# Peptides against a protein of PDB entry 5Z08, part 249

Target 1, 168 residues: chain A of PDB entry 5Z08
Amino acid sequence: RQKDEWAKKTSSLMKQLDWFIGEHLGAMLAAEELGGPVVGELMEIDPDDLSAGFNAHGKLKKATSQPDLDRRQRRIDDIWGPQDEQGQAHKRKRGADEALAASAEMRDLIEQLMNKLVEAGGDNSATYVEIPRESAAARFLVRSKVAMFHPNDARRLRLVDFGRDLDD
Target 2, 222 residues: chain B of PDB entry 5Z08
Amino acid sequence: GLPRLIDAIEEASKIPAKRRQTPIKPTIEKLTTHLYTHGASPDSLLRLADLLTLRNHLDQASLAAITRNLYPSSTVSDEVVLRFIGALGHGQLKPTLALQALFLRWLVMVYHLLENPGVLGQVYGVLFDLLDTAAIRPQLCHLLALVTRRKHVRPFRIQAILTLSRQTGGDPNLTGLLRVFKNYYPEIIVGDATKGRASAFKHPDPQWRQHLDEIQQRRSEA

## One batch from the design tools (peptide; made by RFdiffusion4, then SolubleMPNN)

Design b2_p24_3_s2 (from b2_p24_3, 13 letters changed)
Fold by OpenDDE base, seed 1:
Structure b2_p24_3_s2 (fold): chain B 168 residues (1-168), chain C 222 residues (1-222), chain A 24 residues (1-24)
Amino acid sequence: as target 1 above (168 residues)
Amino acid sequence: as target 2 above (222 residues)
Amino acid sequence: MTEVQNKLRQMIEEIEVNRRKYLK
């Protein structure tokens, strides 16, 4: 009975986590990957806003078609990636696709981290997930104190063992 | 010699101070005197890095004294560097933030002796994510100023520093780091909050540098 | 930590605590 209650609660919490990642966190992570604000600076990012891009201050670029983007602004855009003038609809779709991709990456990463922690059976050396790149998702987990990089290898990430902090 | 002193300290570090038969302080003083006079070999540096970074029963004053006298007689290996990097941040098993600041200061002062300076670039993300820790931020910004290459200057990191600079009221060390970033990308708009005084990241201890140079010179003559 | 970071951390922590209870 108690195990069933814990299993049900865990399942419910996982669904809530999936919802939170999909509905809120994905767009923010996508914004960070696109050179937008670091996750948490903007409480709410509409995927449609991702299409407008971000300035060096992390502010949404207003789609003001001022043609005379000074040479400096062009260079900033070159640093942050070309804002191709593709039509507003294509930009919105791309923003939504990036948010979905970021959500999927975060979900997969969390799942891998949690699974490795369980599989390791208390061996800290076996808890590391190898990540292909330092993603917005990985950085966010580290900033959130949910994950830690291996001290010797920034390609290896592990879940913080929350249970050790409670037993001491 | 130095190895025997390290052996004695390693054994003492396993035992709580109240349970030691002999005080460790005289041995620490002999160690620090030896380090000041001769420096530490690569092998000795690794052993000392373990003593400094791993949880043991050595007191903070002893750890700080060893760190302040940690002159390399030769090069600094990647393994030694990674011990100190692994000791950074918050956690029950990690050294105090005060000791971490000394480690970062040490890394700054010995940066030119690293066998592979690129090792710090590989852990750049780990270092960068610690910028919110006020107690180590000055030394961390200085180290990042040395380590930063164009590949590390990414939009998300620019924004993270800008945000943290606003949140801290324009910490001069963050402003200094932003100037380093701006050297790679002159187009970076440093917001009004960053118009303040920037750290110049001068050498933390000129006397320590001079003494290190003397130790290093003796190696070239032997 | 931001509110979003805290929320994510709390959710993952609660999941991990429950998983550990389930696996014991």
Scores: peptide ipSAE 0.427, ipTM 0.402, DockQ to the pose 0.238; fails the geometry check
Fold by OpenDDE base, seed 5:
Structure b2_p24_3_s2 (fold): chain B 168 residues (1-168), chain C 222 residues (1-222), chain A 24 residues (1-24)
Amino acid sequence: as target 1 above (168 residues)
Amino acid sequence: as target 2 above (222 residues)
Amino acid sequence: MTEVQNKLRQMIEEIEVNRRKYLK
């Protein structure tokens, strides 16, 4: 019974993470990949925009009417887009595609990092994921103190073990 | 004049090379010749920054040629700077890393002409977070060496450079940047990372500097 | 850390804590 509750909670949290990546983080990652601001540094994330997505208990609130992705994409296009309407439209489409790609990359990377940590069974040397390239996703995870690079190999990334910090 | 040349290139940039009615190379050569002779006004710089940083159908050789001849006749606005900063990093819509290195080199060479040098300090984090990109690291370290102030030297950035220095086997550009940091905080324990060869961050192109000075002098006389 | 960084970290931490409880 307790294991089932933890499994359900984990599944729910994964869905929330997927939503957060897709609806909120993906646009910012795409902005960084498209030449916009680095995720979290130049974006005055309106606390209201983040708070509108999550309640005090970390539960997803209903997505407000305009997807954060579209607002961010418009802002990216307004800052970096061609001034002509046609150029803006092409950039919007490309930006949307890049947001989807960045979201997918982040999701896949997090999944790989989590899986490797479980598979390693406590062997720190086995916890590393090989990344084909440095990405906005990888850098963001490191800046967020969620992941760290191998000290001698920037192509190897591992998840920070949040559980060891509780036992020490 | 320069605006008409930019107009022609902007229109050509919208069309794939194979579908252009006329070769663009002669127009690019006219543009680069004009830029070399007269420089670019602030308005022309902004338009050229858009051509260089936005994805279009211009070839890499043309973009590089424009960048190498991008002499400001006056000051460089924050907007122009931000276009180039925005073009940095990885991504399918970003310029090539080779072109980004040229942009960073350009920013180093025109740093003294910025209307507001503080704009680079505001985007310091953006620049700093790109240090792991090997292809642009030399020019990026040089730019950061110019931009760094006491407020930017934070413990997490010190640690990040130290870590990256170990990972790269002591990149001399990172060692140079650490020495800049140590000038603000002498107590920074840099260990063996500062004992190695450091870049002196010399001007990347003395001939380009001399030619820029000649263009700038003509403005003061007009 | 930015709010976005903190949020992502919190979410991943919560997931990992729950996964560990499940696997024990």
Scores: peptide ipSAE 0.397, ipTM 0.389, DockQ to the pose 0.259; fails the geometry check
Fold by OpenDDE base, seed 3:
Structure b2_p24_3_s2 (fold): chain B 168 residues (1-168), chain C 222 residues (1-222), chain A 24 residues (1-24)
Amino acid sequence: as target 1 above (168 residues)
Amino acid sequence: as target 2 above (222 residues)
Amino acid sequence: MTEVQNKLRQMIEEIEVNRRKYLK
């Protein structure tokens, strides 16, 4: 009985999270991926410093142009890259598709992070998810203090264990 | 037709001006004339949004001329909106702040043609966080005035705009935005710094509006 | 942290706490 109530509550909260990601985060994350401003930090960060990107600790790095560079750089590379005949077929994902894709990426990443934390059974070394790239989604989770990069590997991300702070 | 003009400009945009065999200006003039007469289809609008927002070798005058003549013949997709939003802010790969101001002005003028106005509400935080950028603030405040709903008026944003208003000596655009917030929460005290004339957020270009309406009417008759 | 960041964090925390209770 009590387990069923917790299951229902968890399902309800997950639906609320999905809604929140879809309705509030997806478009902002897509804007960041398109070279827009960093989601949610502009109030605390000089826009000139935003061009610098963030280090693995969520602190502004000096202006290495890199994070805004990757997808936009791919587009720039698509614009500036050799006109090989095959390159035209990269279907310009529709912007609505970019917001949806960003929402999906965030959802999938959160799900993977939560699943790995459960599967690890308390082994902190097993809680890391391998990410193929530093996405706007990954960066946002780190800035939100929801996730942490591995100190030695920026391709490894783990969920912050919120349960430990409640038992202390 | 318009697609061929866009093709020629896309190809020219890949080449530095000094290395072009032919001047691009005549092609830009043909494009802007076509846009003024017929407007841009959704497909053409997306291609033009890419030309305007992505780093290329087009000169600022050409980019500004295209933006000033960017009349939609139909609706504006979420994709087009997100291209322009993604071009905002500081960064070496972003358009100039002057061009960003033109994009924001354009979004204000075509707001009623958006397929999904809700997309701007979803990126509200991104827009709000750019209010400290003085060069785009007038147009940004106007866009936010259109986009703002009760759900966006939060205590932290109220405090942020009040603080920024004090720091700017009561920018009329910020005062105007605070009045929009006050419409949702009447208890918001717009302090003495707001004794200044608030912006009424009037349409930026009545002639542009009239011409857009003429282009849109031709579509309804076709 | 922004309100959006705080809200996301709170939601994830609540989910995690409930999941842990469910799995015990």
Scores: peptide ipSAE 0.417, ipTM 0.401, DockQ to the pose 0.301
Fold by OpenDDE base, seed 2:
Structure b2_p24_3_s2 (fold): chain B 168 residues (1-168), chain C 222 residues (1-222), chain A 24 residues (1-24)
Amino acid sequence: as target 1 above (168 residues)
Amino acid sequence: as target 2 above (222 residues)
Amino acid sequence: MTEVQNKLRQMIEEIEVNRRKYLK
């Protein structure tokens, strides 16, 4: 009985998480990937600072003077700039597609992180997921204190163990 | 030094331009040059805030020039912030809406230097109630985007933005502010009227930011 | 930490706690 209640509650919470990712977080993550403002820190981060990315601790890297800044700023301006009428429909579709892609990436990453933590059976070395890139999704999880990078390998990400009873 | 320049401008501000013995423009130019080179100390910022916000005989071009060069060399006190906030809105004794827009832009650009950023949260209602003023709305939305916290996101304010967005034909700045609200409450339904373009609230002046950083770095070395 | 970050963290934490209870 209790196990069934916990299973039902977990299922309900997962559906809520999927909704939150798909309906809210995906668009913001897509904006960040496109060089837009950082998710939830929109005003604290200069677009120029976004180009520097986040360090392994989820902190903004100091903007290195790299010329790639101008391309991302142009992309942001292209996405969020005054669009003529014909460009709006194509950009809306592209924005929707990017939001869907970002939502899928975040969902898949969270699922992998949770599964690895369960499979590891307490072995911290086995809890890491290999990520193909430092995505907006990965950075957001680190900033949210949901995940941590491996100290020596920024391609390895693990879920924070929320279920460690302080008493164990 | 800067205090002597401020003294001269304060005295000149009491007298109509036609009755001044000497033109004030050369003194304003010296002041703005000094501000650009060295910035303003907290004490100087307060005095300049009074010159900018109180009714006096200074011309609008001089006031705008001072505001554009108002680089803090240190932090910005609550008192300075409150002078600028008190100068906002409609009234015969208040600065022009054009100058108010410059004040709001300045507050955005120096937000990270506030001694207490919470002071703006305390006057959130005053700022929010000015959103119907089109002339200051872009900068006001940007400032509100910085200041907004969970406690400020209330149903009546959500509805107010939605209503004003419909009335304005979907002002991108209002849509941007509503997106900030949605960051705190994802369940906020952005109606069809708000599916439009949102402002990204980018830094208003990257060159000004760079110059401010240079002024601030000199202080850390002293 | 932003409200969005907090919300996501809380949701994941609650899921993880419930999953562990189910697996025990």
Scores: peptide ipSAE 0.419, ipTM 0.398, DockQ to the pose 0.283

Design b2_p24_3_s3 (from b2_p24_3, 13 letters changed)
Fold by OpenDDE base, seed 5:
Structure b2_p24_3_s3 (fold): chain B 168 residues (1-168), chain C 222 residues (1-222), chain A 24 residues (1-24)
Amino acid sequence: as target 1 above (168 residues)
Amino acid sequence: as target 2 above (222 residues)
Amino acid sequence: MTEVQNRLRQMIEEIEVNIRKAKK
C-alpha cells in the first residue's frame, strides 16, 4: 500500500517536471544553447559589451565585430528579438522548434540520470551518464546543484543523490 | 552632522540590541538619509567601513542600508578599500556573505573614485582565491574584470578558472572573467565549457551611479 | 541560485526521495 502511494506520487511529480520543462525551461535552454543568456542569469549580458573587453582604465572597449558572436546573437535576436511583421511566423516556428528540442534534451537527460541513480543501488561510481556534449541542459543541472560532473571527465554526469542523507 | 551620527552608532554597536536604552533604527535612518544627500567624506568612510566590516551588535538590515547608501563625496582611500577586502571570505568574525556581496558591488561602483586603483591589484590573489564562494562570485568576477592586468593573468589562474567553470557548469561570470583574460592572452582556449553567454559586467545600479555623480559634482563646484 | 533553478532542484529532490521510498 505505501509503496503504491510513493509510486503514484513519483508519477505525478514526473508529470509536473515534464510540464515545467516544456512550459518554462525549454525556451530558456534554447536561448542559452544558441548563445543567449544563461538560464536564470539576472544580468542581461550584452555580447557586444563582453567582446569589447576592458581597456587599461577599466572601461569597456568598443565591440570588435566577432562574426561568430554576431551570428549567435542574430539567432537569439531572431528567436527572441522584436520580430518585424513578415518574418514573424517562420521565426516563431523556429523558436518553438528549438524550445521543443531543448525540452526533449532536458527530459532525456534527466531520465537517464534518474535511471542510472536507481540502477546503481548506492554505488556512486555507477551513477554516471555519458553525455555527448556539454549542453545547456547539462550545464543547467550542474548550476542547479542537481547534477555533478565527474572530477576527471566532463563527459560523465551524475545526479546528486539527495535521498542518501535520509537513510542515515 | 555625519560625525555625530557615526559616534552614536559606534556607541550603540558595542551594546546588544536587547540592552540598548534607545532604538538605533532612527539613528540609522538619519545616517542613511545624510549619506544619500551629502555622501561621506574620506574620514567618515573609514569609520563607516569599520562599522560595516568589524563584528559588532548592529543588525544585518542596518548594515545593508548603510552599504547601499555609502556614497563617497570625495575619493576612496586605500585604507577603506583594504577594510572591505579584509572582510571577505569565510569566518565567524567576518560579515555575512550577503553583506560581502554588497561590499564587492560597492567597490565596483566606486572603482573610478579610488585614490589608488593599484591597491586592488596588490590584493588580486585574495580576491581570486574567493571565486569558489558562490554567494559572492558574481560581484568578485565583476571586480576582477575591472582590476585584472597582464601581470595577474597567470597559467595557474587560467587553469583555476577553467576548472571552476567546468565544476559550476559554466558560470557566466567566470566565462566573463575568462574573456577578460583572453584580451591579454588571445591564445587562451576558452574551452567548450565556456561556450555559454558570458557576463557583460554592466554597471550594477545605474540609478546609484547617477546619484553618485550628482554628489561628486557638488564637490567640484565647492 | 535562481528561482527556476531552485524549483527544478526541489522537484528533482522530491522525485528522488519518492523513488527511494517506493523501492523500500
Scores: peptide ipSAE 0.421, ipTM 0.465, DockQ to the pose 0.246; fails the geometry check
Fold by OpenDDE base, seed 4:
Structure b2_p24_3_s3 (fold): chain B 168 residues (1-168), chain C 222 residues (1-222), chain A 24 residues (1-24)
Amino acid sequence: as target 1 above (168 residues)
Amino acid sequence: as target 2 above (222 residues)
Amino acid sequence: MTEVQNRLRQMIEEIEVNIRKAKK
């Protein structure tokens, strides 16, 4: 009974995480991969602020005042595409595609990290996932303090075991 | 090498500046240059942490210069972290509050390199109790924002931040920390204290970060 | 740390805690 409740809660949280990745992180990660600001340099990156694009210095171009969420995709596109409507549409699409790709990468990485943590049974040495590249996703997890690189191998990433502190 | 530079500085640190036969400044400059170029190994970090945190005869400018160039080439051990944490607060044997602020800033900037980030969680209370110290509050709030977990978000701490926020006229850093708490407990009313923009706890030094990344990358390639 | 980072951290922490509780 209790196990089922925890499993259900875990599933619910995973869905929330998936949503959070898709709705909030994907575009930011994509922006970082595209040479934009580091995910989280802008704390209040309102998804709408991400849409403003980044100057050559990785600073958000001052979002013109317009609040709408649909402007996020528009402005990623406005940042990178030709200023014409077609160019903006292509930029939007490319930005959307990059955001989706980044979201997928983050989801996959988190899944692998979680699986390894679960499989390791408390052996920290067995919790490392080999990452093919230092992605924005990987960097973000490390910056978020939810993952750590292997001290000697930046290609190995592990999830921080937050639950150890509960058992002690 | 770096160990020899540290040796020289350790010896000089035992002697008042006015009694030193040789100016230490050139050695400090060599040290900081070395640190900037190569970073510090875990062992060197520990030795430097002792130099920075223990009462000695090094001048504040030298201590600050070392701290500003304290790039880890590898990981940061719990022992190193605890040296810096132990140096925080008020006391005759403690570093200046200005230097403590630099230590906290350093801990923020190297937090991703900690061998055990949980060590800061263990000393959470010590850090939290220093929030009333205005001189270190900005960096302390930033560090706490990184360290805070659900287990730390207790009613008494929520109330303490709220009270301190009112007393400080809504310090943006306290508001920022309270916002972190709110992630765990959405019911936390970040009340009128939010009349101020919450601190975003941005990376304190992007250039320092970039340089750290370069040092760390060289290690991974070696 | 950004709000987004903190939120992610909170979510991951809660997930891990619940996974552990489910295994016990």
Scores: peptide ipSAE 0.405, ipTM 0.681, DockQ to the pose 0.270
Fold by OpenDDE base, seed 3:
Structure b2_p24_3_s3 (fold): chain B 168 residues (1-168), chain C 222 residues (1-222), chain A 24 residues (1-24)
Amino acid sequence: as target 1 above (168 residues)
Amino acid sequence: as target 2 above (222 residues)
Amino acid sequence: MTEVQNRLRQMIEEIEVNIRKAKK
């Protein structure tokens, strides 16, 4: 009976997490992957200010058009900027597709991390998931203090075991 | 005048709040009002830097209020800068990390008024070694972005930022600092960790800047 | 830490706690 209640509660929480990822986090993660704001930092970063390097005197250089920043900003503007109606529809679709992809990546990563934590049986060395790349999802989990990279291997990520702190 | 207000606060700072005969709050308010209106001279800045950085019996709210109103009316000396730098880091005698973040923010906002901007370059290593301290990292990265010169961009520091960036999940301030490094060494591979948005290091407080400019202009007219 | 980060952490923490309790 109690196990069933905890299983039901876990299932409910997982559904809430899935909803949270899909409705709120996915779009923000996609924005980060596309060179937008870092998830959770409402940095009102004027893109023009981001391009400004510092001169030898430590003063902000006038925005020299760095082509790569212009490309990323164009992508951000392409996703978030007011473009013409047809461009907006394609952008909305692309943005939605990227948000779905980011949501899926986050869900998969969390699932893998949780599975490894459960399987490890308390062995911290066995809790690491190998990640193919440093994704916005992985970075967000680390910033959230939910996950940690292996100190010697950035391809290995583990979930923080919050349950240990409750048993002490 | 400002010196008399500082005298009163210095004396009060030696005494625990519970043992003070007179509340210090009205004097702090007078000080902050004066600083807001007239700014602080170099001599007053040094005295205030000591009050802010040395362990005393002033409350954190008072220290923060002074720091928020610490407008230089003139230049900022190396000695003043070094007081604030010396107050950074961990330790029982150090100011709180919250106050340290305000000091770093202040240094960013007054950087153009330093008598010798090179003084920060001399203590670059001390500043850089504090990047692991999350509470001060945003302002520290901003300050380092201003201070960084070619001589500071070394392979070990590049690697340290990259490592710390991974460990922090791509802190945008670290990415911003690495971008500054890349300006000196274009070959720096800003790896996948830098797919994150870099901090632009915008001015922390535009209103504070405007008010500082007004104070500085009044000095040029006198 | 942002509100979004805090919320995610809270949710994951609650899930981990419940998973652990379900195994006991």
Scores: peptide ipSAE 0.414, ipTM 0.459, DockQ to the pose 0.240
Fold by OpenDDE base, seed 2:
Structure b2_p24_3_s3 (fold): chain B 168 residues (1-168), chain C 222 residues (1-222), chain A 24 residues (1-24)
Amino acid sequence: as target 1 above (168 residues)
Amino acid sequence: as target 2 above (222 residues)
Amino acid sequence: MTEVQNRLRQMIEEIEVNIRKAKK
């Protein structure tokens, strides 16, 4: 009975997390990936604000010359291209698609991190997930103090084990 | 290299400025330039933490300049963290409150590089009890916002921050910290007296963060 | 830490705590 109650509560919290990612976090992550403000510097980014473009105070971080960054920079330039009516509708759709993609990336990353933490059985060395890139999602989890990079390998990310801190 | 510069400054720190044979400023400038370019290794970081936190004959401007350029090239050990925490508060042997504010700001900026973030959770009470010190309160609230977990949010601390918020006329940093507490206990009524805008605890120095990221990236390539 | 970051941290912390309690 008690185990079933905790399982139900876990399921409910996972649904709430999924909703939070989809409704709020995805658009902000997409904005950060597109050279917009760091997630949480602006309290609410409306998906419509992603389509409208960031005002001049969003200092574009100098794109480090990695080729995959160039593809996203081109996508930024396409999102920030001329404001014709067809361009605005295409920008809105593209902004929505980027928000959905960012949401999916965050969901997948959190799921992998949680699965590894559960599977490791208390071995911290086994809790690392290999990430293909330092995404806005990965950076956000680290800034949120929910995840940590491996000290010697920025391609390895682990979830913070909050339950150990309760037993100590 | 960096160890030789630290050796020279350690020796100079033992001698009053008026009795030094050579000015220390040129050596401090070389140190800060090196730190800006390469960062500090864990061993060098510990030695620098001792220079910054222990009473010596270095001037406040030199100590502040070292702190502003204290980029870790790697991780930050528990020992380094505890040196800075031990330097906080009032006392004749403690650093100035202005320097303590710089230490707290540094801890905020390097929090993601701590070998064990839990070390700050263990000293949470010590940090929380310093909230009445106005000179360090802004940076202290920011650090506590990062460190706070469910286990730290206790009824007596909720009441303490509410009382202090009323006494300060609604300090936005205290309101920001109270918002963090409210995440763990939604029933916390932020009373009408906290009409102040809560601090969002933005990164204290975006340029410093960017430069730190560049130093850390070079380590991953080596 | 931003409000969004704090909220995410809270949610993940609660999930981890409940997962552990479900396994005991």
Scores: peptide ipSAE 0.406, ipTM 0.683, DockQ to the pose 0.259

